Peptides against a protein of PDB entry 5OOQ. Designs and how they scored, part 142

Target 1, 227 residues: chain A of PDB entry 5OOQ
Amino acid sequence: YREDVRQVVTHPANALSFLQPGRLVEISVNGKDNYGWGAVVDFAKRINKRNPSAVYTDHESYIVNVVVNTMYIDSPVNLLKPFNPTLPEGIRPAEEGEKSICAVIPITLDSIKSIGNLRLYMPKDIRASGQKETVGKSLREVNRRFPDGIPVLDPVKNMKIEDEDFLKLMKKIDVLNTKLSSNPLTNSMRLEELYGKYSRKHDLHEDMKQLKRKISESQAVIQLDDL

## One batch from the design tools (peptide; made by RFdiffusion4, then SolubleMPNN)

Design b2_p22_8_s1 (from b2_p22_8, 10 letters changed)
Fold by OpenDDE base, seed 5:
Structure b2_p22_8_s1 (fold): chain B 227 residues (1-227), chain A 22 residues (1-22)
Amino acid sequence: as target 1 above (227 residues)
Amino acid sequence: MKLSDIIALDTEETRELVAKAE
């Protein structure tokens, strides 16, 4: 159910109007690389200059540039290409005990786990020296002030998603959450198990998607080399 | 650093969230 909600929320028709500069978004790249909460810089429609006829899914049709403060310090951030959501090898979040840095990364809408109900004041030029670090400090402060998590936009109340099927989905989730809250131990384990299974399924699905993408990219490279 | 200095208070709900977190 959470993935179904995410798919609706992150659809361009719903998400783009809430991706103002400074909007907080929770980022998971390829279902594996969790960068946590970042701040939106801007977004643009994805254009493939090499293959103008490339058709992207709705969730992959836009590139969102986001500031994260969880980039692994030894990641090859210099290899990041603006508006290229295909991240170079080695670009990853810092693990526990590793040092992190601030970076601007291009992501797709599919890499947005949730959209926060908070927006940071953003510098005019995020690429200027020290500006991404300023945003990074703001992100740390926000995370400190919201220890239970950054408030997420309500899809119905805030985003005004009025689709009947979606509303039914939300009602089902609310009922489940209410039942879960009434039986905290079994429900937390079940939610953790469901989240773990969902995370694993999502990870597997994303792994498959990454694999398909790598295969497609490799095939495209092979086709380009054969041309 | 005040939270109100770093978060845009665009909506009443945001203002309330910030006020509760301060």
Scores: peptide ipSAE 0.575, ipTM 0.944, DockQ to the pose 0.824
Fold by OpenDDE base, seed 1:
Structure b2_p22_8_s1 (fold): chain B 227 residues (1-227), chain A 22 residues (1-22)
Amino acid sequence: as target 1 above (227 residues)
Amino acid sequence: MKLSDIIALDTEETRELVAKAE
């Protein structure tokens, strides 16, 4: 269900009006290259000069240029072309322990995992010396200030998506999330009651409570993956 | 660095989010 929501949110009809310069977006390229949160520079309709008759899907029909601060330092960033979402080989985010740099990368709407409810002030010329690094510093500061994650735009409240089927989907997700959150607590309480009745040993009760929480959390994660 | 110096305060909700995060 999360993917279904993402497809609706990132559709051009909904997303483009929120892709102003400086808009924070969470970036995942090809489902494997996670760049984290970046800032939108600009966007344009995708045009294939070599094949003008090329038809793209809705989610691939626009190119968004974004500043990221997680590019691997040895990536061939000099080969990046504005408004060309086909990234050169070797363009990837830095892994743990690797050094990163700031870069402007062109992505499709399909590479947007989420749209943030925050927009940075952007330099007029992002390609000027030091400007992308300035944005990179701002991104680091925002991530530091929001340790629980950058707030995401609400599709209904913020984006004003009023499609009936989408609203039904959102309601279904809310119900499932509520059930998922309540079941672990209910199970934890029942286990606590059960162990409270059978275990006179205080230490065993605490250990079992912790174990039950872990099991419940694990089950919750599994169920959330189905959404 | 102040968040209000780097984030555009386009909406009341954004202003509240920034204020809480300062």
Scores: peptide ipSAE 0.602, ipTM 0.945, DockQ to the pose 0.732
Fold by OpenDDE base, seed 4:
Structure b2_p22_8_s1 (fold): chain B 227 residues (1-227), chain A 22 residues (1-22)
Amino acid sequence: as target 1 above (227 residues)
Amino acid sequence: MKLSDIIALDTEETRELVAKAE
């Protein structure tokens, strides 16, 4: 059930509007590499330069750049390529007893475990010397101040996900959390139905983004002509 | 360091969360 909620929350139609710079996100890569809470730098639609016609799943169609402070110190971070979510071998979080460093890693939406209800003030240029470390210090402070965990965005109250099937899913989860008695198989079938509906919403969201970009570009051109 | 210095207070809920943590 948690995975079903995660799939809906991390769908582009829902997640992208909450991935502002500084948004805290909990990161798990490939279901095994837990980086903990990181801060969003930016995101972009995934483009394959070698195969422009490549089709990605909705959850793999965007790349999110995030600052983490849990990168293993001996990880080959120099091999990281911006906007390439295929991480080089050896890129991993530090284990217990290992030293960690701050790094910017590109991840897919599928690597987001949770979206936090907190956003950090982000440096203008995260690539500038010391800026990643500043964000890393902020992350440590936030983690210290929220020992029970960073508050997660409420999918309904905060994200305004009003899909009826999703609301039913949430209600079932609440009942399950109270009764521990309901069959997890029934909710997986509902996820597929929800996914189909959200895919349609994503197309609308992309259209809106393209429209906003065109408007912004047109406004920028007008401003240049006025200068 | 104050949390209000590092966290954007963009919603009332966030403001309340920060205030409780401080």
Scores: peptide ipSAE 0.578, ipTM 0.945, DockQ to the pose 0.612
Fold by OpenDDE base, seed 2:
Structure b2_p22_8_s1 (fold): chain B 227 residues (1-227), chain A 22 residues (1-22)
Amino acid sequence: as target 1 above (227 residues)
Amino acid sequence: MKLSDIIALDTEETRELVAKAE
């Protein structure tokens, strides 16, 4: 059920509006590499220049650049490519007793475990010397001040996910947390239905955005022809 | 270092969270 909620929360239709620069996100890459809480730098739609016809899942269709302060010191960070979520071999979090450094890593939405209800002030140029370390210090301070964990965005109150099916899912989760009697299979089917609805809404939104761009471009061309 | 210098106080809820942590 937590994974089900995560899938809805991290869907582009819901997550992107909360991925402002400095937004804290909890990062787990490939379900194995836990970087802890990082800060969003920016995000962009995933574009494969080599294969423009590449179709990505909704959760893989965007790349989020995040600052982490838990990168293993001997990781080949120089091999990191901006907006390439396929991380080079050896890129990993520091283990216990290992030294860590600050790094900017590109991740997919699927690598977001949770979205925090806090946003850091971000430097204008994160790539400038020392700026990543400044963010790293801020991350350490935030973690120190919130020993019980960084507050997570409420999907309903903060993210305003008002979908009736999602609300029903949340209620069911609450009931299940109280009653261990829920059938996981029925909840997974409902999640798939919800996911399908969110996917459609996102597609419609993108189509509308593209249409608005085309209209704007056409108007610009008409204005150029009238000049 | 004050949390208010690090965290953007964009919402009332965030302001309250920061105030409680400080």
Scores: peptide ipSAE 0.604, ipTM 0.947, DockQ to the pose 0.584

Design b2_p22_8_s2 (from b2_p22_8, 8 letters changed)
Fold by OpenDDE base, seed 3:
Structure b2_p22_8_s2 (fold): chain B 227 residues (1-227), chain A 22 residues (1-22)
Amino acid sequence: as target 1 above (227 residues)
Amino acid sequence: MKLSDIIALDEEHTRKIVEEAE
């Protein structure tokens, strides 16, 4: 059930509006590499330059660049490619007893475990020398202030996910936490229906984004003519 | 360091959390 909620929360239709610069997100890559809480730098739609017709799943269709402060010090961070979520071999979080460094890593939405209800003030240029370390210090401070964990955005109250089926899912989870009575299979079917609805919302979002781009392009052309 | 110095306070729910944590 937690995974089902995560899938809904991290769907582009819901997540993208909360991935502002500085948004804290809990990161788990490939279900194995837990980087803990990081800060969003930016995000972009995933584009395959070699295969523009490549179709990604909704959760893999966007790349989120995040600052983490838990990167293993000997990780080949120089091999990281912006907007390439396929991380080089050896890129991993530091284990117990290992030293860590700050790094910017590209992840997919699927690598977001949780979205925090806090946003850091972000440097204007995170790639400038020392800026990622500044963010790293802020991350450490936040973690220190929230020893029980960074507060997570409430999907309903904060994210305003008002889908009836999702609300029912959340209620069921609450009930399950109190009473072990629900059949997991019924929830899986509802999740599929929810994905169908969110897919439609995502399509609308992309249409809006394309429209905004067209408007911006048109304005740029007008400015060139005025020069 | 104050949380308000490092956390953006443009969201109401965030403000409440920071206020409770300070």
Scores: peptide ipSAE 0.567, ipTM 0.941, DockQ to the pose 0.669
Fold by OpenDDE base, seed 4:
Order: sequence, then structure tokens, then C-alpha cells
Structure b2_p22_8_s2 (fold): chain B 227 residues (1-227), chain A 22 residues (1-22)
Amino acid sequence: as target 1 above (227 residues)
Amino acid sequence: MKLSDIIALDEEHTRKIVEEAE
């Protein structure tokens, strides 16, 4: 059930509007590599230059660049490519007793475990020397101030997910947390129905994003003509 | 360091969290 909620929350139709620069997100890559809480730098639609016809799942169709402060120090971070979520071998979080460094990692939406209710002030140029470390210090401070964990966005109150099937799922989870008795199979079937609805919303969201980009590009051209 | 120095306060729900944490 928690995974079902995660799938809905991290769907592009819901998540993208909350992935502003500095948004805190909890990161788990391939279900094994837990980087903890990181900060969003930016995101973009996944484009395969080698195979433009590549079709990705909704959760793999976007790449989110995030700053983490838990990268193992001896990881080959120089091999990281922006907007390439296929991480090189050896890219992993530091284990207990190992030293960590700050890094920018490209991840898919599927690698987001939780979306935080907090957003950091982000440097304008995260690639500039020392900027990742500044974000890393901020992440450490936030973690220190929230020892019980960083507050997570409420899917209903904050994210305004109003889908009836999702609300029913949430109610079932609440009941299960109290009674442990509801059938997992019924929730899986409802997720598929939700995905069908979200796919349509995602298309609209992408269209809106494209329109906003076109408007921004047009404004940039106008400003260039005024120079 | 104050949380308000590092956290963006443009969202109402975030402001409440920060105020409660300070």
C-alpha cells in the first residue's frame, strides 16, 4: 500500500509541480541505494538521443537532478552525466563508517521515496565551485533540526490529489494500519485505474509545460531584441 | 543558523513547519 501511494505521488502529473529547485526529496535508487534526503536542482523530460523512439514508463520519463551529501567519497562521480539516470558502476551512498561527499545525481521519479514539505534556497549555479557543499551544509542542518525525519508533503492537503480512488486507497491504508485486514490485490487493481487517469493528466501537464517554455523563450527573444 | 535562512518560505505549510521548529 505504501508503494501504491508512492506510485501515485511520484507520477509526473502530481510530482512535477512540486519539484522546484531546492525541494527536498528522499532518494532510493534501484530500491537498494538509499541516499537519504537530497535537494532538487532541476528536472527535464528524458530524451534518448541514440534512440529518439524510446518509450519510457511515466516514472522513468523524467530525469531529476538532485544534490545529495551522502555519496561515497571513492565513487566515480566524474563519470556522472547530467540527465543520464543510468548511474555508473560504483556510484553508491556511503555506508556506516565511510566518508561521504556532495554530488549531483540524475534520478528518475521512480527513485523518489518521498517528497518533502521543505524547499531550500538554492544557489543560482550549482556547478560552481563550492556550491554543492553549501547545499550539503544546508541539508545537514535540516537533518539536524528534524531528527525524526523531514516532514513529507501531504498528498491530499498539500499536493491536492483529489482522485476518488486515491482517497479510497488512503482510507484503506488508514484502516489497515489499524486492522491489517485488507486484500493487497484489490489495491493493485485500483492503481491501474488511477494510472489510466493520471496518464491523461500528465499529457495536459506536459502540454502546459511546453507552452510555458515557449512563452519563456519568446520573452527571452524579446529581451534580446531590446539589447 | 536559523531555518528561515536556508528554507524558502513562499509556501504557507512550510512557514508553519519552520515556525514550529524555531
Scores: peptide ipSAE 0.558, ipTM 0.939, DockQ to the pose 0.672
Fold by OpenDDE base, seed 1:
Structure b2_p22_8_s2 (fold): chain B 227 residues (1-227), chain A 22 residues (1-22)
Amino acid sequence: as target 1 above (227 residues)
Amino acid sequence: MKLSDIIALDEEHTRKIVEEAE
């Protein structure tokens, strides 16, 4: 269900009006290269000069240039081509313990995991010396100020997506989330009752609470992965 | 550094978030 929401949110009909310069977006390329939150520079319709008849999917039909501050320092960033979302080999996020740099990367809408409800002030010329690093500093500051994560645009309240099927999807998700929140509690309560009965019989009070939490958390995680 | 120095405040929902964070 999360992917279904993402598909609707990142569709050109919905996303493009929110991809102003400085818009924060969470970036995942090819489902594996997570750059974290970046800032939109600009976007354009994808044009294939070599194959003008090329037909792209809706989510691949636009290219978004974004500033990231998580690029691996030894990535061949000089090989990046504006408005070419096919990234050169070696372009990747820094792993744990590696140094990162700021870079502008071209991505498709399909590489947007989330659209933030914040926009940075962007320099007029991001290609000028030191400008991408300035944006990188701003990104670090925003991440520092929002340790629980950058707020995401509400698809209904903020993006004004009024599609009936989408609204039904959102309602289903809310019901499932409520059930998921209630089931761990109900299971925790049942387990607490069960453990209360067992603990009264076997003096195993504290270990059972921890096991119940772990089981409840595990079940919640499994159910969340199905959403 | 103030958030208002780095974040554009032209959107109402953004202003509310920044005000709550400051």
Scores: peptide ipSAE 0.552, ipTM 0.937, DockQ to the pose 0.832
Fold by OpenDDE base, seed 5:
Structure b2_p22_8_s2 (fold): chain B 227 residues (1-227), chain A 22 residues (1-22)
Amino acid sequence: as target 1 above (227 residues)
Amino acid sequence: MKLSDIIALDEEHTRKIVEEAE
């Protein structure tokens, strides 16, 4: 159910109006690289200059530039290309014990795990020296003030999603949450197990998508070499 | 640092969250 909610929330028809500069978003690239909460810089429709006929899914049809403060310090951030969501090899979040830096990364809507109910004041020019670090400090402060997590936009109350099937989904989730809250120990273990299974399935699904993408990219390269 | 110094308060739902957190 969580993924179903995410798919609806991150759809362009719903998400774009809430991706103002400074909007906090939780970022997971390819279901593997968790950058945590970042701040939106801007977004644009995805254009493939090399293949203008490229058809993207709705969730891949826009590129969102976000500031993250969790980039691994030795990541090749200089290889990042604006509006290219295909991240260079080595671009990853810092692991435990590693140093992190602030970076602007281009992501797709599919890489948004959640949309926060908070917006930062953003500098006019994020590319200017020191501006990313300023946003990074603000992100740290917000995370400190919300130890239980950044508040997420309510899809119904805040985003005003009125789709009947979605409303039914939300009601089911509320009922499940109420049942889970009534038996916290058994439900936390089951939720953790379900989340673990879901995370594993999602990881497998994302791994399969990544593998299919790599295969498709490799086939495209082979076709280019055969031409 | 106050949250109101770093968070945009133009949205009503955001204002309520910030007020509760301060």
Scores: peptide ipSAE 0.550, ipTM 0.937, DockQ to the pose 0.916

Design b2_p22_8_s3 (from b2_p22_8, 9 letters changed)
Fold by OpenDDE base, seed 4:
Structure b2_p22_8_s3 (fold): chain B 227 residues (1-227), chain A 22 residues (1-22)
Amino acid sequence: as target 1 above (227 residues)
Amino acid sequence: MKLSDIIALDREETREIVKEAE
């Protein structure tokens, strides 16, 4: 059930509007590599230049660049490519007793475990020397201030997910947390129905994003003509 | 270091969270 909620929350139709620069997200890559809480730098639609016809799942169709402060120090971070979510071998979080460094890693929406209800002030240029470390210090401070965990966005109150099937899922989870009686398979089937609805909403969201980009590009052109 | 120096206070709910954590 938690995975079902995660799938809905991390769907592009819901997640993208909350992935502003500095948004805190909890990161788990391939279900094994837990980087903890990181900060969003930016996101973009996944484009395969080598295979423009590549079709990605909704959760793999966007790449989110995030700053983490838990990268293993001897990881080959120099091999990281922006907007390439296929991480090189050896890229992993530091284990207990190992030293960590700050890094920007590209992840898919599927690698987001949770979205925090907090956003950091982000440097304008995260690639500048020392800026990643500044964000890393902020992440450490936030983790220190929230020892019980960083507050997570409420899917209903904060994200305004009003889908009836989702609300029913949430109610079932609440009941299950109190009573172990509901069958996980029934919720999975309903989730598939939800995905069909969210796919349509995603298309609309992408259209809006494209429109915003076109507006921004047009404004940039106007500013160039005024110079 | 104050949380208000680190966290963007653009939402009322965020301001409440930060206030409770200080």
Scores: peptide ipSAE 0.549, ipTM 0.937, DockQ to the pose 0.644
Fold by OpenDDE base, seed 5:
Structure b2_p22_8_s3 (fold): chain B 227 residues (1-227), chain A 22 residues (1-22)
Amino acid sequence: as target 1 above (227 residues)
Amino acid sequence: MKLSDIIALDREETREIVKEAE
């Protein structure tokens, strides 16, 4: 159910109007690289200059530039290309005990886990010296102020999603949450198991998508070498 | 640092969230 909600929330028809500069978004790239909460810089429609006929899914049809403060310090951030969501090898979040830096990364809508109900004041020029770090400090402060997590936009109340099937989904989730709240221990274990199963299924699905993408990229490279 | 100094207060819902967090 959570993934179904995410698919609706992150659809361009719903998400783009809430991706103003400074909007907080929770970022997970390829289902494995969790950058945590970042701040939106801007977004643009994805254009493939090399293949103008490329067809993208709705969730991959836009590129969102986001500031993150969790980039591994030794990541090759200089290889990042604006509006290219195919991140270079080695671009990853810092692990526990590793140092992190602020970076602007291009992501797809599919890499947005949640959209926050908060927006930072953003510098006019994020590429200017020290501006990313300023945003990084703001992100740290927000995380400190919300130890239980940054408030997420309500899809119905805040985003005004009126789709009947979506409303039915939300009602089902509310009923499940109410039942889960009535038996916290069994429900936390079941949620953790469901989340673990969903995470594993999502990891497998993302691994399959990544593998398909790598295969497609390798085939494209082979086709380019055969041309 | 005040939360109101870093969060854009252009929405009423946001103002309420910030007020509760301060």
Scores: peptide ipSAE 0.542, ipTM 0.934, DockQ to the pose 0.890
Fold by OpenDDE base, seed 3:
Structure b2_p22_8_s3 (fold): chain B 227 residues (1-227), chain A 22 residues (1-22)
Amino acid sequence: as target 1 above (227 residues)
Amino acid sequence: MKLSDIIALDREETREIVKEAE
């Protein structure tokens, strides 16, 4: 059930509006590499330059760049490619007893475990020397201030996910936390229905993005004519 | 370091969280 909620929360139709610069997100890559809480730098739609017709799943269709402060010090961070979520071999979080460094890593939405209800002030240029470390210090401070965990966005109260089936799912989870009574298979079927609805919402989001681009392009042309 | 110095206070909900944590 937690995974089902995660799938809905991290769907582009829901997540993208909360992935502002500095948004805290809990990161788990490939279900194995837990980087803990990081801070969003930016995000972009995933584009395959080699295969423009490539179709990604909704959760893999966007790349989110995040600052983490838990990168293993000997990780080949120089091999990281912006907006390439396929991480080089050896890119991993530090284990117990290992030293960590700050790094910017590209992840998919599927690598977001949780979205925090906090956003850091972000440097204007995160790639400038020392800036990622500044964010790293802020991350440490936040973690220190919230020993019981960073507050997570409430999908209903904060994210305003008002889908009836999702609300029912949330209620069921709440009930299950008190009473084990529901069959997991029934919830999977509902998740598919939710995905269908969110896919339609995502299409609208892309349409809006395309419109904004067209407007920006038109404005740029006007500025060139005024010069 | 104050949380208000590192956390963007652009949402009421965030302001409440920060206030409770300080």
Scores: peptide ipSAE 0.545, ipTM 0.937, DockQ to the pose 0.662
Fold by OpenDDE base, seed 1:
Structure b2_p22_8_s3 (fold): chain B 227 residues (1-227), chain A 22 residues (1-22)
Amino acid sequence: as target 1 above (227 residues)
Amino acid sequence: MKLSDIIALDREETREIVKEAE
């Protein structure tokens, strides 16, 4: 269900009006390269100069240029072409322990995981010397101020998506989330009852806590897979 | 550094978020 929500949110009809310069977006390229939160520079309709008759899906029909501050330092960023989402080999985010730099990368709408409810002040010319680094500093500060995550746009309250099927989807998600919150408590109570019978013979307190956690985690994973 | 120096406060919702975070 989360992917279904993402597909609706990132559709051009919904997303483009929120892709102003400085809009924070969470970026994942090809489902594997997570750049974290970046800032939108601009976007344009995708045009294939070599094949003008090329047909793209809705989510691939626009290119968004974004500033990221998580580019691996040794990535061949000089080979990046504006509005070309086919990234050169070696373009990747820095791994843990690696140094990162700021870069402007072209992505498709399909590479947006979420759209933030925040927009940075953007330099007029992001390609000027030092400007992308300024944005990078701002991104670091925002991440520092929101340790629990950058606020995401609410599809209904903020984006005003009023499609009936989408609203039904959101309602289903809410129902499932409610069930998820209630089930771990019920299981915890049952486990306490079960272990209470054995606690007279053995100190099972720590084992009980571990088992409760594992059961809750397993249920959460199952529920998340359904969403 | 203040969040108000780096975040565009063009929407009421954004202003509320920034105020809560500062």
Scores: peptide ipSAE 0.550, ipTM 0.936, DockQ to the pose 0.812

